# Ledger of designs, part 229: peptides against a protein of PDB entry 3OGK

Target 1, 307 residues: chain A of PDB entry 3OGK
Amino acid sequence: ATPDRLSRRFPNLRSLKLKGKPRAAMFNLIPENWGGYVTPWVTEISNNLRQLKSVHFRRMIVSDLDLDRLAKARADDLETLKLDKCSGFTTDGLLSIVTHCRKIKTLLMEESSFSEKDGKWLHELAQHNTSLEVLNFYMTEFAKISPKDLETIARNCRSLVSVKVGDFEILELVGFFKAAANLEEFCGGSLNEDIGMPEKYMNLVFPRKLCRLGLSYMGPNEMPILFPFAAQIRKLDLLYALLETEDHCTLIQKCPNLEVLETRNVIGDRGLEVLAQYCKQLKRLRIERGADEQGMEDEEGLVSQRG

## One batch from the design tools (peptide; made by RFdiffusion4, then SolubleMPNN)

Design b1_p28_8_s1 (from b1_p28_8, 17 letters changed)
Fold by OpenDDE base, seed 4:
Structure b1_p28_8_s1 (fold): chain B 307 residues (1-307), chain A 28 residues (1-28)
Amino acid sequence: as target 1 above (307 residues)
Amino acid sequence: GELVTERYFPEDKREGSLLYEYERREVE
């Protein structure tokens, strides 16, 4: 269970996944800084795990020094780095990763908490990487990165198939979507309703292969932008959509090939019935708590054990 | 074929938010 024991037993290890907190942990009960540090593992990777190409840290404390050491130790051999719900680092650490690991294919920092110093890391990635397949900083707070760099990444990384981002205004990503010709999955962004311009998003052009989608803050007025390709949607992330039960029913009916749905309790038993009726290929359903649950007046807006 | 829906708690859950997750598969 220790780094040194692992390396001795598996000196040719290529993939490592570490979890620093119990999967049932909750932030309100367990402090964010509680859990494991990656430092001893990074040390062991640097010294003894010389074939490691995939690293997944989940709910761990990661410092910039840790990232710098990892980056330099694995360099272009590192193909996958997932900082999944991690904390303790800044964008300087990310800069080190993308500077030294220029053949990285998967870079994830979903739900990680970090200090943002600048947008240099994304710019560096855009300038030098042509290998990227998956980029995921979903549910993060980047304010200093440029959508132009994301567009450059799409242009240069022809194998880019999945991109999940934070709060980019969707209209700023028009160039990105045009460049990302092979993109199959997109999550995040920000749809900002404008009462004075209700159709501001209706002319958005999505990548032709897009089939896994989650647009943040999508309301019923924006939802129709999906209708032209709803039949090809296989996965929907509605966790951050602003849809009521009826809106869920409307959208679900238009997605007969839906395989994966992630949504909030607002879907209700009624939405689940519609889902069962129209989505015969559904494989996975995830339902989370939502802030809007308290606003539901009728029990149909809640998921019961009947579903 | 017959579809089976099973409820489970996935390992890759968001802390404090997950209610439940279903997996549906065909029965051979």
Scores: peptide ipSAE 0.051, ipTM 0.603, DockQ to the pose 0.411; fails the geometry check
Fold by OpenDDE base, seed 1:
Structure b1_p28_8_s1 (fold): chain B 307 residues (1-307), chain A 28 residues (1-28)
Amino acid sequence: as target 1 above (307 residues)
Amino acid sequence: GELVTERYFPEDKREGSLLYEYERREVE
């Protein structure tokens, strides 16, 4: 299929998802000769898909020009933009999106690779958006954005329920958490161990409705901050946690209502046994290889077919 | 129902590291 064929067949299309690396079942839906560039699709969106409100680009090359064209073409009609594992753009492209699409509800750049020029895009979003429900730049590297802007977003967007961020120091997000009263999901941040202040994170106050969580670099010393509300946790992202097998077991035992778990091979067969024993509501489990697990000789820290 | 999958995509940071995936769905 081609963009022009799609628009002719579905002129009233509201949602479009494009994958640069499609599954076998989707090979006939994405033209191979067009590569992984979104440009021809953005052109078609701009010209012929005038009811499109949701765009999801996965593993595609997206330029600032593409984003600018998309932003201007859809403007306040664009409710969802997901730049999922994309590359080729800068924060200028993001600025264009948030400037022109002021009623956007979902903005995702998870695991995308981009050039960071400044933090204006997040500031602009904070100044003008009141519609955000989902903000996700998980597993990205931003150094020029302000936690204060994130707090402003939380204050102004009362429907904000899910926020995933990069390596913000968690203590810089205290104001954000206080403002994000309806937040249900948070992933990312950075927990930094301080020998001189072992309890530096113990006074963190999380939103009361928080039930989906993934704190980056959370070790066993920081893990207890979850215990007061562990029973209400439904989803855990432990991919970037610094937990060993036994730490996993400890945490899992405290989360009887866990529905989704994402973690690394370090959970081991031991952790999987504990998971099966204590988490009867589990619906999804994802286990990935950890870079730090290469060369580990600890059998307990390995997932086998027994688990 | 239950689905168990293993995926590997070397060009994908996250998917390339996927070892095991389980999903349970209720069918009515």
Scores: peptide ipSAE 0.047, ipTM 0.592, DockQ to the pose 0.397
Fold by OpenDDE base, seed 2:
Parts: sequence; C-alpha cells; structure tokens
Structure b1_p28_8_s1 (fold): chain B 307 residues (1-307), chain A 28 residues (1-28)
Amino acid sequence: as target 1 above (307 residues)
Amino acid sequence: GELVTERYFPEDKREGSLLYEYERREVE
C-alpha cells in the first residue's frame, strides 16, 4: 500500500508496521543502501494519521529528519517506536524522539545501524521518562551512553520489564539490576573474562522476576551465576554465549521450565537430548550456525536428524 | 493437549546462519 491509500482506508490507525525488503544481514552489519525510505510515510503520519501511537519500521531507511518529524507529529501520543534493523539516522534522531515523546513505552533500535554522536538521547530518556516498559538496543554498539542513565531509567520507570542492550560491561549494570525491580527480560551486556578474578561476576544480583535472559559472551566460568534462579528461567538466548556442548547440557538441566531456547549449532545432538529430557515446557527452539563453526564437522557439536 | 513441533526458517538472521527453528503448539 501507499501512504495515502493507508490513511484514507484507516484514518484512525493506531499501529503501523512497515517492512522494507528483506536483506541478508548479520550482527549489526546492515547495508545502508537497502530498504525503503520512511520519509513519505512519516509525512503521511504527520498529516493524516493523528491516532497513531505505535510505529514499527523494519529494514527501513530512517533519517534524523524523519525521526524529528515523527517525534513532533506524535509527541506524547507515541507509545511505541521500533527502529528494527533500520539505518540512516544518528543519535540526534533518537534524541529528538525521546525529547518530544516523553510518554514512550517501547523504544527499540535492535540491529539498527546508525552514527553515534553522543549519549544525550539516553540521558534525556532517563531524566524525563517514567513510562518506559521496553528498551531494546540489542546488537548495537554504543560507546558514549552511560550505564548510570540506564540505572536512572530503571529507578524511574517502574513498569520496565524488558531491557536489551549492547556491549555494556555487566558489572557496570549492577546498579541497574538493583533498580530494575520488575525486570523480567535482559539481553546483551558483555561478560569479560578475567583470569586473575575467576569469581568476578559471582556476586551479581539479578532482578527477582528475571526469567528471560541472554548474556553476551557468557562462558562456563560465568554460567554459574544463573544457577540460583535457573529454575525460573523461561527463555534463554545463548547465541552469543561462549558455551560448548557440555556447557549447554549443564545449563539446560538446571532450567526445567525453559520455554524458549535460541542457540548455536554447538548444542549438538547431545544438547538436544538433554533439552528433550529436562525441558518439558519447551515451546520454541532456534538453532543457528555461527561463523566460527563454519567447516566444523565434529559430531558432538552438530545437530543432525538424530537430534 | 498434544504438542506438535513445526520447523520453519525466518527471514532475519543474527550472528550466524539459521539451521533450524522449531515451534511447539497445542493441537486441538
């Protein structure tokens, strides 16, 4: 459909999801020349879609000007913005969104490619938002945002239930976890091995309601931090974990209530057997082949028809 | 109820190439 056709047919549209053309994209590597431009849609939103509160752009080209126009057009009526695998904008665009849309509940930039100018957008969000429920910049790279702002968000947004981040050092998020009392889902971060401090992460305190989890670069030495609450884990994202086959088995055995598992081929048939044995509540399973596993033919690390 | 596992391939990928994706659902 075209923007004008959409608005004529649905003048009271509340939710809009636009999908650009599918493209081959891997971890935070999205070509900027792919996808459709949101500009004509933003124009139509500004002019004719006055009831719109949820916008989801997937694989679209989004400029700062587009975001600024959208922000000003919808202001506090905008509850959801998902820039899903989008490109073309900078953090200035994000700043405009959080400045003008102070009642936003869901803000997502997962796998989007953008230019980072500063960390003001997260600071502004922290200073003024109390409505946030979902914050997701998973599989992105930010170097200029502050974990303190994330903590502030957690403190001020009591309905915050899902947070997915990029490469924050997990220890820098201790304050965040303490503040995020109602958090149910966390993905991302960065676990960094310290040979001299094997128990570096053992005293991490996670929110009591946490049940969906994906810690990046979690290895077997860090995995035990999950054991105290493994029984309440419902979803695991192990795609970016550094777990071998037997590590998977160890963890899976401790998660009898697991419903969703995302992992790599390293789980192997052995891991799948353990999964079947211990996780009777499993509803979804996603297995990917990591780049580091290309060419590997180790039977223990491969999923076959037997699994 | 009975659970059925279905296999499909989503369009989007993250770090690696997708090999398998399964969904279990209740059968009426």
Scores: peptide ipSAE 0.044, ipTM 0.584, DockQ to the pose 0.484; fails the geometry check
Fold by OpenDDE base, seed 3:
Structure b1_p28_8_s1 (fold): chain B 307 residues (1-307), chain A 28 residues (1-28)
Amino acid sequence: as target 1 above (307 residues)
Amino acid sequence: GELVTERYFPEDKREGSLLYEYERREVE
């Protein structure tokens, strides 16, 4: 499809999702006319799709100028923006979005690559937004944003139900968790082992409605922080956890209401057996090969045909 | 009801190589 054809066919379009080719091929092989860049689409949105409130770009090249144009064109009518595995923009583009789209409900940059200039975009979001329901910059690298702004967002956005973040130290998010009373899903953060303080995270208080969880770098020493509410967990993202096969077994046994599990091959056949035994409500299971640097798999940490 | 188990490879993958995805549904 082309932008012009889309607008002619659907002048009252409310939601748009565009998919580009994988990032590896995009930069060298995908010209603008072949749908690799969002620019022609943003131009069409600005001119002819005036009822559009939801935009999802997946594996697209997005510039700051594109974001600025989109932001100004849709303003407070934009409710959802998903920059899913996109590249080409900086935090200036994000700043433009949150500055002009102050009623945005869903903002996603998961797995996007960008140049970070400052943390102003999150601060601006914290200062003016009260509508946010979903915030997701999972698997991104932010170093200049403040956890205090995230806390402010939680305080001001009472409908906030899902937050996925990068490498925030979990203890810096204590205030966020206290403020996010209606939070149901949290992924990301960073659990950092402290040999001198083994109980570093044991007093961490999670939102009472939390049932979808993925704590990055969670090891067996930190895993017990989930036990008090493990029975209410319905979704686990263990892709970036530091759990071995036996750790998986331990945790899975405590999650009888688990519906969705995403993990790495380290779960092994043993973990899958435990999963089958204890998680009768399981609906979806995703198993990936993790990066070798994420941890060595034990001999049983391999999924075979028996699993 | 009847449960249907499906194994497939979704179109999009994350960082790692996807081994398989399992989905269980109730047949209506």
Scores: peptide ipSAE 0.046, ipTM 0.593, DockQ to the pose 0.467

Design b1_p28_8_s2 (from b1_p28_8, 17 letters changed)
Fold by OpenDDE base, seed 4:
Structure b1_p28_8_s2 (fold): chain B 307 residues (1-307), chain A 28 residues (1-28)
Amino acid sequence: as target 1 above (307 residues)
Amino acid sequence: GERVTERYFPEDRREGSLYFEYEREEVE
């Protein structure tokens, strides 16, 4: 449906999710000149969807102007904004969102591409938000944001339960982990090998409720840091781990309550057998294949392609 | 590009939002 038809049919809409380039396309219902731009939707939201609390754009083109308009139109009524694999904006747009939507609970930019001008948006969020529950800029490239702002957010947002970040050095997040007492999910960071200090991360303290985890660049030497709480792990993201097949088997055997696993083809048939044997609570399995990995012969399930 | 295989089990929760899906065009 078109934006205007949506608002007429659902004037009291609370949540909206728009997907660009879907598996099942509804493209003929949208004017071609609008393409994958969110602009016409933001216009309609601003004018006619005044009860909208949650917005999820997936694979859409989003400009700073779009974000600014959305921010000002919804202000503190906006609880959720997900820019999922979006492009076209800068950190100025993010600054507008966090400036005007100070009661936002979920802010996601996972896998979005953008121009980074500064780290002001995260600082502003840290200074004024106390409502945040989910912060997700996983698989993004922020170089100008401060881990201290993340720590401040953890201290001020008592309901913060899920945080996914880019390539912060994990040791820079020690203060964050200490402050994030209710954190259940963490993904991202960077585990950096240090030959001169092999136990660099051995004393890392994680939040007590942590049960969903994905540490980037985690190798077999760092993997043991998970063993003390492996039994409480419910979700693992191993997409960016540096684990071989047998490493996967070792870790999986220690996670009997695992419900969600995301990994690469390196898990192999052997890893899948171990998974089936030890993880009886499994609800979802995602396997990604890179060009350098052998594909699995099992063609069943949902297959998608990512750029 | 990467190939993604996803398997979902009946106990997996789904988001309750209204979904609109269309093919994205990069140029107007």
Scores: peptide ipSAE 0.040, ipTM 0.469, DockQ to the pose 0.032
Fold by OpenDDE base, seed 2:
Structure b1_p28_8_s2 (fold): chain B 307 residues (1-307), chain A 28 residues (1-28)
Amino acid sequence: as target 1 above (307 residues)
Amino acid sequence: GERVTERYFPEDRREGSLYFEYEREEVE
């Protein structure tokens, strides 16, 4: 099949997902020349797929020019753009997207590799978008974006339900959490231990509806911040938490309504026993090998389902 | 809508194996 063949067969296509060649390891950076180029597809989208509202590129090479063309071609008709584990673009490309696609509902750059020039893209998004439902730049490195823009987005986008971010200091997101009244999912951030202030994070107020959570670098000292609403947690991402086996047991016991758990093998047999005992609604369990045990080989883990 | 997955092999070998999924409206 070719892009032109697809458009001829399905001129009213609404959603398109393109997948490049899989990587050996999911957490490795994507080489610049890994996967396929989206250029021929973007050309076809721009010319012939006039009803396309959702685009998902996975493990593709995406240039700023590609993003600019896509943005201008679809404009406010574009509702979803996912740059999933992509490479080849800069924040200029993102700026083009948010400038021209002002009614975008889902914007994802999770685990993409890019060059950061500035934080203008997030600012532009904050200034003009009121439709956003999902924002995801999880496992990315943004150093030039402002938490205040994220707060503005939360205030203006009443349908915002899922936000995943990079290494924002969690305390810088206090305003965001206060504004994000309908937020159900949050992943990322950065919890930083302060020996001189052990209760640094204890006064954090999370959105009332928050039930899917993954806080990066959360250790046993920070874990208690979850206890007030642990009973409402349905999904927990502990892949980047700094919890030992006993910490897992402590937290799991407080999450009786847990449906999805993602963690590392540090949970151990004991943690699994506790999980079975206290989490009767568990539907999915992902256990990944620890980073120290994972080389350049294919990533393998244990996935189990209940029910 | 209908979801379909197809394989695409571009002429440029650097792109390797490509897959795409798409959703279209149901036709009467």
Scores: peptide ipSAE 0.034, ipTM 0.637, DockQ to the pose 0.037
Fold by OpenDDE base, seed 1:
Structure b1_p28_8_s2 (fold): chain B 307 residues (1-307), chain A 28 residues (1-28)
Amino acid sequence: as target 1 above (307 residues)
Amino acid sequence: GERVTERYFPEDRREGSLYFEYEREEVE
């Protein structure tokens, strides 16, 4: 499959998803002129795929120039951009996207590796976008972006329903949570234990519609913050939680409407038994092997409802 | 060698959805 063949075959293509080889092999096995690098695809999009509004690059090499070209070519017609486990770009590329694609609804950089130059991209997004529905830079390392910009996005984007972030201190996101009235999904952040303030997070207020959740570094001491709305939780991401087997059991018992669970093998057989007993609506289960590792392939198991 | 898979999903709610997966293997 070549870019030119694609455009000739599907000149009115609206959505494109390209999946490259896993990152470990990408540099060794993928040539620069095809596959792995998005450049030839972006060129074709710019020239011939003029109705494309959704782009998903997974495990591909993306440069700032590629992003700039894509941004200018599609402009406000681009509604979805997912840089899923991609590499090769900087925050300048992201800035170009949000500058030119001001009606973007979904922006994802989950698990992408990039060079961070500044936080301008998020600020620009906050200043000009009112269309955003999904923002996802989960499992990324941003140190120069402002939680205030995230709050601004929440205030301005009333259709914002899903936000996944890196290691923001959760308390810095209080304003964001208050503003994000329609938020249904949140993942990421950072819960930091403070011996001097054991109740540090107990007064944290989550959006009322929140039902898909993954708080990074959540331990058993922080877990109770979920209990008031545990019954409405439908998806839990516990991959980066600091919960032991018994903690899993405790939490799972309080989530009878759980549909999706992602966790590590620490859940154990006991946790799985509890899951089966209390979560009758479970549809999908992912158990990651071993300790927390980045860049692992998605492993999910479907759990069929009985009957 | 190169392995490329192409999937077209006309029934998707996303009009004109197309998916590509590729894998290259170097054979000596």
Scores: peptide ipSAE 0.049, ipTM 0.561, DockQ to the pose 0.024; fails the geometry check
Fold by OpenDDE base, seed 3:
Parts: sequence; C-alpha cells; structure tokens
Structure b1_p28_8_s2 (fold): chain B 307 residues (1-307), chain A 28 residues (1-28)
Amino acid sequence: as target 1 above (307 residues)
Amino acid sequence: GERVTERYFPEDRREGSLYFEYEREEVE
C-alpha cells in the first residue's frame, strides 16, 4: 500500500513497521520513488498519522532530513524508533531524534550504516531522557561517544532493561553496569586480551538481574567471568565470541536454564549434543554461517525452536 | 487492537513496493 492509503485506512495507527528488501538487492529491485526510501512514509506520518508512537524501519534508506521531520512531528509522543539495518543517515539525524523525542523508550540502530560526526546524540540522550527501556546500537561502530554518557543513561533511566552496544571496552563500562541496576540484557562491548594482565576482567561485576548476554570477543580466558551467574543465563549471543567447540561445550554445561542460543557453526555436532543434554529449556537455536564480523539473515545456517 | 501484515511487490507501483506491519488500537 501507499503511505496515503495506509493513513486513510488507519488514521489512528499506533505502530508501523516497514520492511525493505535485503540490503544486497534493495537498490536493484526497489525504485527510488517507492519502497526503499522512508521519505514518503515520514511525510505521511508527519501529516496524517498523529497517534503513531512506534516506528520500525528495516532495510530502508533513511536520511537526516527524514529523521528530523519524524522527530519534530512526533516529538515526545514517539516511544519507539527502530532503524534496523538502515542506511543513509548521520549522527546528526540521531541528535535530532533524541533532542525532540525526550520520552523515547526504545531506540535501536542495530546493524545500521551511518556516518559518525560526533557523540552529541548520546550526550543529549543522557542529559534529558529518563524513559529509556531499550537502547540498541549493536553491530555498529562508534568512536566518538562516551561511556560516561551511557553510565548517565543507566543512572537516570530506572526502567532500562536492555542495552546492546558496539565496541566499548568492557572495563570502561564498569560504571554503567553499576548504575544499571535493573538491566536484564547486555550485548556487545569489547573484551581485549592483555598479555600483561590476563585476569583484568575477572572482577567485573554485572547487574544482578542480567540473564541475556552477548559479550563480543569473549574468549576462553574471559568466559569464566560468566560462571558465577551462568545458571541465571536465559539467552546467550555468541555470534561474536571467540569460542571454539570445546569452549562452547564448557559454557553450555554451566547454563542449564538457557532458552535462546545464537552462535556460529563452530559449535559443531559436539556442542549441539551438549546443548541437548544440558539445556532442556531451550526454545530457540540460531546457528549462523557467515563472517564473524557481521551476520546476515540470508547467511543463517540453522534456526530451530523447541516447544 | 488489530495487527495486519500486507505485502506488495516492487513491480506493482500502484500499490507500493514494500510490505508492512501495523497495529491499531480501538478508539471510543
């Protein structure tokens, strides 16, 4: 349907999710005037969908102007914005969103491609938002944002339950973890081996409610930091972990309450056997066949559900 | 509320080239 047809049919729409074509094929299959660009949809949202509070763009082209228009049109009524595998914007667009949408609860840019101009957007979010429940820029790379701002967000947003980040050094997030008292899910970060300090992560303290976890670049030397609360873990994202088959077996055996596992084919047959033996509550298993740096849905090897 | 998923092909420029999901709440 066209944007205008949607608004005419559902003028009181609360939630909208638009899905473009896979990134590799999007430009070849979708005309510039339709589909791939969010512009006509943002225009319609701004003009006619005045009750819309949740917007999810998946695999679409989003410009800074689009974000600015959306931000100003919906302002504090916007509760959820998901830029899922989108492209075409810069951090200026993000700044506009967090500046005008002060009560946003969910902000997602997972796997989006963008130009980073500065870290002002995260600082602005930290200074003015107390509503955040979900913050997700997983599988992105920010070099100009401050972990201190993330800590401030955790301190001020008492309903913050899920945070997924890019390549923050985990030790820089100590203050964040201390402040994020209600955090249940954390993914991303960066665990970096140090020859001179092999146990530098052993005393890392995680939020007490943490049960969904994915630490990027976690190797067998860092894996023991999970053991004290492994029985509490319900979801593991090991897509970017540096674990071999035997390491998978070791960790899985310590997670009897695991419900969701996402990993790569390195888990192997042995890992799957161990998983079946020790994780009787498993509901979903994702095994990806792709590069360790970035996962793609079309590169998934195996997806299964139990129960 | 009502949740609907509609799909359209890029070749059908009259209807659109995207599929979408939406949710609406009944308003009294």
Scores: peptide ipSAE 0.035, ipTM 0.649, DockQ to the pose 0.036

